# Ledger of designs, part 77: peptides against a protein of PDB entry 4Z63

Target 1, 334 residues: chain A of PDB entry 4Z63
Amino acid sequence: LCLGMNDLTGNIPEDLFHLKRLNLLGIQENRLSGSLSREIRNLSSLVRLDVSWNLFSGEIPDVFDELPQLKFFLGQTNGFIGGIPKSLANSPSLNLLNLRNNSLSGRLMLNCTAMIALNSLDLGTNRFNGRLPENLPDCKRLKNVNLARNTFHGQVPESFKNFESLSYFSLSNSSLANISSALGILQHCKNLTTLVLTLNFHGEALPDDSSLHFEKLKVLVVANCRLTGSMPRWLSSSNELQLLDLSWNRLTGAIPSWIGDFKALFYLDLSNNSFTGEIPKSLTKLESLTSRNISVNEPSPDFPFFMKRNESARALQYNQIFGFPPTIELGHNN

## One batch from the design tools (peptide; aimed at target 1 A223 F324)

Design b2_p28_6_s4 (made by RFdiffusion4, then SolubleMPNN; from b2_p28_6, 14 letters changed)
Fold by OpenDDE base, seed 3:
Structure b2_p28_6_s4 (fold): chain B 334 residues (1-334), chain A 28 residues (1-28)
Amino acid sequence: as target 1 above (334 residues)
Amino acid sequence: SAREKLYAERLKALGFPSEDLSGGLMFA
């Protein structure tokens, strides 16, 4: 049953929960309000539940043990409070959990040893506090993790050296400290292609350790950290780099010529730093900036990126890395 | 801050979700 993208108001009718053979319930992008009914437990055949972009409030009901086929739970952009229910945090069937932009709070706790199918986790823009869960690497299929805009004080856990499944990781604006430790740990994530660390590490030095290596790194975003130092030499070895944003830092020195050697680099933002010297002539040779038609034939990740241009816009599915126009931003380096 | 607003507006202009100063990576 798909009723998404309407102007439906009020509560979900209780009779809807009598549909025991229902595999898909999509009621997203409405004005549905109140608590999410505990009677969802009656939907024992449910594979996909999408309640996103509504006015739901209260705690998420602890009924996911009665949903043994549930693979997809989408609850982003609601008013949910409390924690992740125990049955949800132990779901062996769940592939995707999206609870972004809610009011969820407390310590983030997932039983990763039980969550054997979890591939994508989006908990961005919540009120989670405490430390990052050290056991996330135990989620052996977990590729995509957004924990941005929470209050995870401290450092990236040492256990994340073993996070081999991790491909896409965002920790933006999560009150993290020690960028040197974070990069030193995350370099061991051999499948890491996208790393977003914006609005952390306030005033720290960007490490220029030549021993750091991110082999498969395509997207690096470390903006607005007030980072000191220079363009890091270790980044020159990330030959697959497509997007670099180091804007709004306090980086100094010259922009190195090797920045123009990134054949796939289509988006570069070094704006609002303290860089000096000449603009490298090698930047004018970036093929990705000169040809509009670089279809970066990246194998479509099994999980497309969705970008909403605004809160009211439908999420645009990007099967390729962000269809950003080729961009060089070097402004405000005085 | 004014700086965060400017960065957020830039990310919006690029198509990143306004909510995710995380670089707009909604992982599906």
Scores: peptide ipSAE 0.023, ipTM 0.649, DockQ to the pose 0.089
OpenDDE base, seeds 1, 2, 4, 5: peptide ipSAE 0.027, 0.029, 0.027, 0.028; ipTM 0.679, 0.691, 0.666, 0.689; seeds 1, 2, 4, 5 fail the geometry check

Design b2_p28_7 (made by RFdiffusion4)
Pose (drawn by RFdiffusion4):
Structure b2_p28_7 (pose): chain A 334 residues (1-334), chain P 28 residues (1-28)
Amino acid sequence: as target 1 above (334 residues)
Amino acid sequence: SHADAILANDPDATSVLFNTESDTTLFS
């Protein structure tokens, strides 16, 4: 049953909850509102539930043991409150959970021993607080994590050294501390390709510690953190690097020669720092900016990227990394 | 907060980048 992208109003007729054989309900992008009824436990054949872009509120009903076939739950852009219900946190069948841009709050609690099929999680733009849940690496299939724009505090848990499935990790604007510990821990996640750390670690020093090694790293964004220190040389060992954004920090010193050695680099933003010295000549032999013989695969995280020119400008949206124009941005330095 | 003020008109924004476009060199 597909009703998506209409102008429907009111709540879900209780009539709909008699459909015990329905495996797909798309009601997304309407004006629907009210609470999402607990009677939804009666729809035991559901595989894909798309409630996104409506005006729903109240708690997400804790009925999800009654929906053992649920694989996709899409609730993004609604007014849902409370945390993740225990039954949803215990669902062994969920592949994907998208609750982004909701009014959700409290501690974030998932039973990752129980969630053996979870491979993608998007909780962005919510009010989850407390520490990042230490048990997240226990979701052995979780590849894509977007926790951006939340109310967490403290450090990245030590157990994140074991997050073997992690590929795309977006932590922007989440009030994270100790970028030194965050980078030392996260370098052990061998599948990490795209990492977004923007608006965290405010005023901290950027670790220069050269034992740090991110081998498969493709996209590194750590911006507007007002970080100090120099261009970190440990980054030169990430040969796959495609997009680097260190902008809006307090970084100083010269821009080193090895920045021109990234063969797949097509975008770099070092703007709004304290960089001095001349421009390194090696930026003229960047391979992805010269010939057509460098070819690589675009990273594929499940989240869009956003770009701001200044603090008051409306943002630009890029659903894919290769949507960024090939760019050298060195402005507002010394 | 200051970060919220920056993103006041961007409620959907999550993976945020900053580009001044002041000394931008573009390629094809």

Design b2_p28_7_s1 (made by RFdiffusion4, then SolubleMPNN; from b2_p28_7, 15 letters changed)
Fold by OpenDDE base, seed 2:
Order: structure tokens, then sequence, then C-alpha cells
Structure b2_p28_7_s1 (fold): chain B 334 residues (1-334), chain A 28 residues (1-28)
């Protein structure tokens, strides 16, 4: 049953929850309000539940132990409060959990040992606090993780060295500290292709440790951290780099010539730093900008990226990173 | 838009943001 993208108001009719054979319920993009009914427990055949973009409030009901087939739960852009219900945090069937842009709070706790099928987690723009959950790497299939715009104090857990499944990771604006430790840990994530760390690590030094290596890194965004240091030499070994944003930092020194050696680099933002010297001639010869005969393996998370071109512009959605316009931004440097 | 909401309180946020706005076409 799909009733999304309407102007439906009020609550879901209770009789709807008697549909024992229902596999898909989509009621997204409406004006539905009140609490999400506990009676969703009656939908024992449910595979997909989409209640996103509504006016739901209260706590998410703790009934997911009665939904053994549920793979997809989308609840983004609601007014949900409280935590992740225990039954949801223990769901062995769940593949995707999206609860972005709610008012969820407290410590983030997931029983990753039980959540054997979880591959995508979006909890961005909530009120979670405390530490990043150390047991996230126990979610052995977890590939896509957005935890941005929460208040996770401290550092990236040491256990994330074992986060082999991790491919797409955003921690933007989450009050994180110790970028050196974070990068030292995350380099062990051998499948990591997208890393977004914007608005963290305020005033720290960007490490220039030659021992750091991100083999599969395609997208690195570490903007607006007031980071000191220079262009990190370790980044030159990330041969698959496609997008680099280090804007709005306090980085100094020259832009190195190796920045032009990246065959797939098509988006570079180094603006609003303190870089000096000449623009590397190699930038004018970037293969991705000069040749269309390049096959780029696009990183494809389960959700789009957004780009804001300037302060006055609205953010634009891109389903593919390669869909970004080729860009070199070096403005506002010394 | 969801993108605008994400950036609303962060005027100097990264130009490229990683956020979810799930498209049903990405699912089986």
Amino acid sequence: as target 1 above (334 residues)
Amino acid sequence: SEADEMLKNDPLATAVMFSSMDNVKLFN
C-alpha cells in the first residue's frame, strides 16, 4: 500500500493495521501526525515501512520483534523523540534504518551482534549524545553510516579499525575531537570510499603522517574545521580520489604538484585557507577535466549528496558524485 | 528542501554534504 506524496492528515486508520499480509506500507510525504501506532506490530509480513516526511511525534513503538520480515524502516523528517526502541536495535532482518532529522536523544545503542543484516544507517540531525558506539563494527554488513549533526563527544573509537564493511561515513558537525586519531583509525577501513568530517576537530592540526593510507578513498570532505598544517602527503597515495574539500581551514604552504596526478579528481575545493605559492601546472592537465574517455567507478551510497554552490543558492541534490560539475575552487587564499 | 534544512544553521558548512533523502528507486 503506497499513499505517499499526498496531503493526508491525522492518524493512520487503525483498521489498516489488520492487513496481516501487507509487505509494503508507504505513507511518506504527508501531514500525518500523532504517535506512530503500536498496532504496526500486527503487520507481521511487513518488509518496508516508510513514514518519512510527516508530523509524527512521540517515541517509536517497541514492536519490531513482531516484524520479523522488516528490511526497510524510513522515518526521516518527523518529530520522533526518545531512543531507538530495543526491538529495533536488535532486529536481525533490518537492512536499512533511516531516522534522520528527528528529535531522538540519549546514547546511541544498537545491538550490532543481533543486527546481522544492517547495511545502511542514517541517524543524522538528531539529538544523540555521549560517545560513538564502539560496537558499530560488529554490524558486519554495515556499509553506509550517517551520524552527522549529533553531539558525539570525544574521539572515533579504536574499535573502528575493524570496521571492514564501512564504505560511506559521515560524522559532520558532531563535536568530535582528535583528527589524528580519527584518521589513524579509519585508514584501517579498507572499503572506505567516502569520508565526511566537516565541522569537527576545531583548531587541530591536520596530520601529515606518511604512514597514513586510504587505499579506496574517493571522497574526502574535511571543511570548516579551522585545521592547521599543510596539504597532507599521505593523501597522494589515494589514487582513486575524485572529490576533495578542505575549504574553510587554516592550511598553509604550497598546493603540491601531486594534486594534479589524480586521474579521477574532478572536484577540488581548497578555498578559504592560507595556501601560498603558485598554482600547480598539473592541475591544468587533470585527466578527468581534459578527457571524456575515462571510466569512473562512482561511489553510490543509499542516499544522495547535496551541494551548495554559494551562500545564496539552495543546496542541489546529486544522486551520483560524478554528477557534480567539474570544479576547482582555490579562492580566498594568500 | 531536506538539503536546505540540513544546511540551515551551518552557513559555512561544506559545499558537498553527505545526507540521506532516500529514493525508492535505490531499493529492490
Scores: peptide ipSAE 0.024, ipTM 0.580, DockQ to the pose 0.089
OpenDDE base, seeds 1, 3, 4, 5: peptide ipSAE 0.020, 0.022, 0.020, 0.021; ipTM 0.591, 0.588, 0.598, 0.573; seeds 1, 3 fail the geometry check

Design b2_p28_7_s2 (made by RFdiffusion4, then SolubleMPNN; from b2_p28_7, 12 letters changed)
Fold by OpenDDE base, seed 3:
Structure b2_p28_7_s2 (fold): chain B 334 residues (1-334), chain A 28 residues (1-28)
Amino acid sequence: as target 1 above (334 residues)
Amino acid sequence: SEADAMLANDPEATAVMFSSQENVKLFS
């Protein structure tokens, strides 16, 4: 049953939960309100539940043990409160969980040993607090992780050295500390292609450790951290780099010539720093900016990127990083 | 309502402060 993208109001009729053979319930992008009924437990054949972009409130019902076929749960942009229900945090069938932009709170707890099928986790823009869950690497299929805009004080756990499945990771605006430790840990994530660390590590030094290496790194976003230091030499070895944003930091020194050696680099933002010297001539020879034929055929993260032209402008959502216009931004470096 | 506030503060729906958004790039 697909009823998304309408102007439906009120609560879900209870009679809908009598549809025991229902595989897909999509009621997203409506004005549905009240609590999400516990009676969703009656939908025992449910594979996909999409209740996103509604006015749901209260706690998410702890009934996911009665949904053994559920692979996709989308509940982003609601008013859900409380934590992740125990049955959801232990779901062996769940492939994707999206609860972005809710009011979920407390310590983030997932039983990754039980969640053997979890591939994508989006919990961005919630009220989770405490530490990052050390057991996330135990989710052996978990590729996409958005934990942005929560209050995870402390450091990236050492256990994330073993996060081999991790491909897309956002921790933007999560009150994290110790960028040196974070990068030192995350370099061990062999499949890591997208790393977003914006609005963390406030006032720290960007490490220039030549031993750091991100082999498959394509997207690095570490903006608005007030980071000190210079352009890190270790980044020059990330030959697949496509997008680099280090804007709104306190980086100094020259922009190195090797920045123009990235064959796939189509988006560069170094604006609002304290860089000095000349613009490298190599930037004028970036193949990605000169030839339109670069097939950027890569899977994008499931979490969105947003671009604003100014602080007052509406943010434009880009579901694909490659939807960003080819850009070189070097403004405001005096 | 809390839900209304969440919808109103979603970057997809409305203009919000840069610091209140996730995965945001701002043109300089």
Scores: peptide ipSAE 0.026, ipTM 0.576, DockQ to the pose 0.108
OpenDDE base, seeds 1, 2, 4, 5: peptide ipSAE 0.022, 0.021, 0.015, 0.016; ipTM 0.588, 0.590, 0.583, 0.566; seeds 1, 2 fail the geometry check

Design b2_p28_7_s3 (made by RFdiffusion4, then SolubleMPNN; from b2_p28_7, 14 letters changed)
Fold by OpenDDE base, seed 2:
Structure b2_p28_7_s3 (fold): chain B 334 residues (1-334), chain A 28 residues (1-28)
Amino acid sequence: as target 1 above (334 residues)
Amino acid sequence: SEADKMLANDPEATAVMFSSQENVKLFN
């Protein structure tokens, strides 16, 4: 049953929850309000539940133990409060959980040993606090993780060295500290292609440790951290790099010539730093800018990228990184 | 928009960031 993208108001009719054979319920993009009914437990055949973009409030009901076939739960952009229900945090069937842009709070806890099918987690823009959950790597299929815009404390857990499934990771604006430790840990994530760390690590030094290596890194965004240091030499070994944003830092020194050696680099933002010297001539020879015949393997997270071109502009949504216009931003350096 | 809501609390955000999509791939 799909009723999304309407102007439906009130609550879900209780009789709807008598549909024992229902596999898909989509009621997204409405004005539905009140609590999400506990009676969703009656939908024992449910595979997909989409209640996103509504006015739901209260706690998410703890009934997911009665939904053994549920693979997709989308609840983004609601007023949900409390934590992730225990039954949801223990769901062995769940593949995707999206609860972004709610008012969920407390310590983030997932029973990753039970969540054997979880591959995508979006909990961005909530009120989670405390530390990052150390057991996330126990979610052995977890590929896409957005935890941005929460109030996490401390450092990236050491256990994330074992996060082999991790491919797309955003921790933007989450009050994290110790970028050196974070990068030192995350380099062990051999499938990591996209890393977004914007608005963390305030005033720290960007490590220039030649031992750091991100083999599969395609997208690196570490903007607005007030980071000191220079262009990191270790990044030169990330041969698959497509997008680099280090804007709004305090980086100094020259832009190195190796920045033009990346065959797939089509988006570079080094603006609002303190870089000096000449613009590398190699940047004018970037194959991605000079040739249309380059096959690029697109990183495909389960959520889009957003880019704001300037302070007055609205953010633009891009479903694919390759959808970004070819860009070189070197402005506001001295 | 979702992007506008995401950026509303961060006027300095000019960087690329992740956000949720509303149109998630359907199951077969």
Scores: peptide ipSAE 0.020, ipTM 0.581, DockQ to the pose 0.089
OpenDDE base, seeds 1, 3, 4, 5: peptide ipSAE 0.018, 0.011, 0.017, 0.015; ipTM 0.559, 0.518, 0.606, 0.597; seed 3 fails the geometry check

Design b2_p28_7_s4 (made by RFdiffusion4, then SolubleMPNN; from b2_p28_7, 13 letters changed)
Fold by OpenDDE base, seed 5:
Structure b2_p28_7_s4 (fold): chain B 334 residues (1-334), chain A 28 residues (1-28)
Amino acid sequence: as target 1 above (334 residues)
Amino acid sequence: SEADAMLANDPLATAVMFSSGENVKLFD
């Protein structure tokens, strides 16, 4: 049953929960309000539940043990409070969990040993606090992780050295500290293609350690950190780099010539730093900017990127990096 | 991956996760 993108109001009719053969319930993009009914437990054949973009409130019901076929739970942009229900945090069937832009709080706890099918996790823009869950690498299929805009004080856990499934990771604006430790850990994530760390590590030094290596890194975003240092030499080994944003830092020195050797680099923002010297001539030879025929195998994170001219403007959402215009920004380097 | 293949074969797997505002780049 798909009833998304309407002006439906009130609660879900109770009789809907009698549909024991229902595989898909999509009621997204409505004005449905109140608590999400516990009677969703009666939908024993449910594979997809989409309640996103509504006015739901209260705690998410702890009934996911009665939903053995549930693969997709989409609840983004609601008023949900509390934590992740225990049955949801232990779901062996769940492939995708999206609860972004809610009011969920407390410590993030997932039983990754039980969540054997979890591939994508979006919990961005919530009120989670404490530390990052050290057991996330135990989610052996977990590829996409957005934990941005939470309050995860401290450092990236050392256990993330073993996060082999991790491909797309955003921790932007999560009060993280110690960029040297974070990069030193995350370099061990052999499948990591997208790393977003914007609005963390305030005033720290960007490490220039030649031992750092990100083999499959395509997207690196570390903007608005006030980072000191220079363009890191270790980044030159990330031959698949497509997008680099180091804007709004305090980086100094010259822009190195190797920045133009990235065959797939189509978006570069080094603006609002303190770079000096000449613009590398190699930038004028970037194949991605000169040829339309570049087959770029773009990373497809489940979390979008946003471009915003200012804080008051609506952010432009890009679900694919390909949506970004080819850009070189070197402005405001004084 | 097997997970990607299972997702690709699931007609319901076209769940694009839309996040809003988490990965905001501010331009000057």
Scores: peptide ipSAE 0.022, ipTM 0.565, DockQ to the pose 0.034
OpenDDE base, seeds 1, 2, 3, 4: peptide ipSAE 0.024, 0.018, 0.023, 0.018; ipTM 0.598, 0.595, 0.579, 0.548; seeds 1, 2, 3, 4 fail the geometry check

Design b2_p28_8 (made by RFdiffusion4)
Pose (drawn by RFdiffusion4):
Structure b2_p28_8 (pose): chain A 334 residues (1-334), chain P 28 residues (1-28)
Amino acid sequence: as target 1 above (334 residues)
Amino acid sequence: ETSHWIHTDYPDYYDDSFFMEEVDERFH
């Protein structure tokens, strides 16, 4: 049953909860509102539930043991409150959970021993607080994590050294501390390709510690953290690097020659720092910016990227990395 | 001179149609 992208109002008629054979319900992008009824436990054949872009509120009903076939739950852009219900946190069938841009709050609690099919999680733009859940690496299939724009505190848990399935990790604007520990831990996640750390670690020093090694790293964004120190040389060993954004920090010293050695780099933003010295000549032999014989695969995280020119400008959206224009941005330096 | 920075915060005006097409592909 597909009703998406209309102008429907009111709550879900209780009539709908008699459909015990329905495996797909798309009601997304309407004006629907009210609470999402607890009677939804009666729809035991559901596989995909798309409630996104409506005006729903109240707690998400804790009925999800009654929906053992649920694989996709899409609730993004609603007014849902409370945390993740225990039944949803215990669902062994969920592949994907998208609750982004909701009014959700409290500690974030998932039973990752119980969630053996979870491969994608998007909780962005919510009010989840407390520490990042230490058990997240226990979701052995979790590849894509977007926790951006939340109210967490403290450090990245030590157990994140074991997050073997992690590919795309977006932590922007989440009040994270100790970038030194965050980078030392996260270098052990061997599948990490895209990492967004923007608006964390405010005023901290950027670790220059050269044992740090991110081998498969493709996209590194750590911006507007007001970080100090120099261009970190440990980054020169990430040969796959495509997009690097260190902008709006307090970084100083010269821009080193090895920045021109990234063969897949098509986008770099070092703007709004304290960089001095001349421009390194090696930026003239960047391979992805010269010939057409460099070819690589675009990273594919499940989250869009946003770009802001200044603090008051409306943002630009890029759903894919290769949507960024090939760019050298060195402005507002010394 | 110019400057800018990249992030992943969802504004009220974001578009997720591309993500929805991927979900359709995964579902089918």

Design b2_p28_8_s1 (made by RFdiffusion4, then SolubleMPNN; from b2_p28_8, 17 letters changed)
Fold by OpenDDE base, seed 2:
Structure b2_p28_8_s1 (fold): chain B 334 residues (1-334), chain A 28 residues (1-28)
Amino acid sequence: as target 1 above (334 residues)
Amino acid sequence: STSSWVDTDIPPDADFSYYLQRVDEELS
């Protein structure tokens, strides 16, 4: 049953929950309000539940133990409060959980040893506090993780060295500290291709440790952190780099010539730093910006990117990395 | 842009329709 993209109001009719053979319920993009009914437990055949973009409030009901076939739960952009229900946090069937842009709070707790099928997690823009869950790497299939705009004070857990499944990771604006530790840990994530750390590590030094190595890194975004230091030498070994945003920091020194050696780099923003010297001539020879078409249809994160403006509330949305225009931005360096 | 940065924090006018479709295709 798909009723999305309408102007439906009120609550879900109770009789709808008598549909025991229902596999798909989509009621997204409406004006449905009130609590999400506990009676969803009656939908024992449910595989996909989409209640996103509504006006739901209250706690998410703890009934997911009665939904053994649920693979997809989309509840983004609602008014849900409380935590992740225990039954949801222990779901062995769930593949994708999206609860972005709610009012969920408390410590983020997931039983990753039980969540054997979880591959995509979006909990961005909530009110979670405390520390990042140390057991996230126990979610052995978890590939896509967005935890942006929460309050995960502290450091990236050491356990994330073992986060082999992690490919796309955003922790933007999550009150993280110790960038040196974070990068030192995350470099061990052998499948990590996208790393977004914007609005963290305020005023820290960007490490220039030659021992750091991100083999498969394609997207690195560490903008608006007021980071000190210089362009990190370790980054030069990330041969697959496509997008680099280090804007709005306090980085100094010269822009190194190796920045032009990245064959796939098509988006570079080093603006609003304190770089000095000459623009490397190698930047004029970037293959991605020449006649060579190196653009490939590659996997993208299960969360969108936004070009956020300092002076405007409007942001441009990019659902794929290659949606970004080819860009070299070096402005406002002094 | 000199006045912008890349982020993943959702703006009020975000549209997830296309992205959700892509995710569904990848996870189906």
Scores: peptide ipSAE 0.368, ipTM 0.784, DockQ to the pose 0.695
OpenDDE base, seeds 1, 3, 4, 5: peptide ipSAE 0.358, 0.340, 0.348, 0.245; ipTM 0.756, 0.802, 0.745, 0.721; seeds 1, 5 fail the geometry check

Design b2_p28_8_s2 (made by RFdiffusion4, then SolubleMPNN; from b2_p28_8, 18 letters changed)
Fold by OpenDDE base, seed 1:
Structure b2_p28_8_s2 (fold): chain B 334 residues (1-334), chain A 28 residues (1-28)
Amino acid sequence: as target 1 above (334 residues)
Amino acid sequence: SSSSWIDTDIPEDADFSEYLKKIDELLS
């Protein structure tokens, strides 16, 4: 049953929960309100539940143990409060959980040992607090993780060096500290291709440790951290780099010539730093900017990117990294 | 743009309330 993208209001009719054979319920992008009924437990055949972009409130009902076939739960952009229900945090069937842009709070806890199928987690823009869950790497299929805009004080857990499944990771604006530790840990994530750490590590030094290596890194965004230091030499070994944003930091020194050696680099933002010297001539030879044949069909994070601007300007949303225009931005380096 | 940065934090104007407001404005 798909009723998304309408102007439906009120609560879900209780009789809808009598549909025992329903595999897909999509009621997204409406004005449905009230609590999400616990009677969703009656939809025992449910594979996909999409209640996103509504006005639902209250706690998410703890009935997911009665939904053994549920693979997809999309509840982003609602007013849900409380935590992740225990049954949801223990779901062995769930592949994707998207609860971005709610009012969920408390300590983030997932039973990753039980969540054997979880591959995508989006909990961005909530009110979770405490530390990052140390057991997150135990979610052995977890590839996509957005935890942006929560209050995960402290450091990236040491256990994340074992996060082998991790490919797309955003911790933007999550009050993280110790960038040296974070990068030192995350470099061990062999499948990590996208790393977003914007609005963290306030005023710290960007490490220039030559021992750091991100083999598969394609997207690195560490903007608006007021980071000190220079362009990190370790980044030069990330040969697959496509997008680099280090804007709005306090980075100094010259822009190194190796920045033009990235064959796939199509987006570079080093603006609003304190770089000096000349623009490397190698930037004029970036293959991605000179060649017309760029493959646009590559894997991308499930979470969107935003091009944020000053408060007076609306941010642009990009659902895929290749949605970004080819860019070299070096402005405002004073 | 030199006045922008990339983030995955949802902008304030991407909140559902703002979304509804924009839809209402579009439909009015």
Scores: peptide ipSAE 0.321, ipTM 0.715, DockQ to the pose 0.298
OpenDDE base, seeds 2, 3, 4, 5: peptide ipSAE 0.028, 0.136, 0.283, 0.233; ipTM 0.508, 0.654, 0.674, 0.637; seeds 2, 3, 5 fail the geometry check

Design b2_p28_8_s3 (made by RFdiffusion4, then SolubleMPNN; from b2_p28_8, 18 letters changed)
Fold by OpenDDE base, seed 4:
Structure b2_p28_8_s3 (fold): chain B 334 residues (1-334), chain A 28 residues (1-28)
Amino acid sequence: as target 1 above (334 residues)
Amino acid sequence: STSSWVDTDYPEDADFSEYLKRIDKLLS
């Protein structure tokens, strides 16, 4: 049953929960309000639940032990409060959990040993506090992790050295400290391709430790951290680098010539720093900047594309996404 | 903020899922 992108109001009719054979419930992008009914437990055949982009409030019901086939739970952009329900945190069937942009709070606790199928976790823009879950690497299939915009004070856990499944990771704006430790740990994530650390480590020095190595790094975003230092030499060994954003820092020195050696680099933002010297001539040799069409029209069942035209508007579902244009931003430097 | 979100109403830190999809397509 797909009723998304309408103007539905109120709560879900209770009779809907009599649909024992229902595999998919999509009611996203409506004005549904109130608590998410615990009677959702009656949908024993449910594989996908999408309640995202609504006005739901209260705690998420602890009924996921009665949903043994649930693979996808999308609840982003609601008013959910409380923590992750115990049954959800122990779901062996769940592949994707998206609860970004809610008001979930407390300590983030997941039983990763039980969550054997979890491959995507989006809990960004919530009110989780405390420290990052040290057991997160025990989620052995967890590839995509967004924990951005929570209050995870402190450092990246040492246990993340063992986060072999991790490919996409954002900790943007999560009050993290010690960038040297963070990078020192995360370099051990051998499958890490995308790392976003924006709005952390305020005023720290970007480490230039030649021992650091990110073998598979394709995307590095560490913007708006007020980082000091220079372009890190260790980055030159990340031969697969495609996107680099170090904008809005306090980086100094010259832009090194090796920045033009990245064959796949198509997006470079070093703007709003304190770089000096000449623009490396090697940047003019970046073939990727001249030949790539990065426009994409491909819907994703796991990650639907919702955008608002303005902050107050409802989410709009788009099947087409526009990639980042080939970009060299070096503005606002010395 | 990052230049990556010039074309979005959401900050990069709040719209990571869409960001990842955009990146995946660029990398694929």
Scores: peptide ipSAE 0.073, ipTM 0.601, DockQ to the pose 0.116
OpenDDE base, seeds 1, 2, 3, 5: peptide ipSAE 0.033, 0.022, 0.019, 0.022; ipTM 0.583, 0.594, 0.647, 0.583; seed 1 fails the geometry check

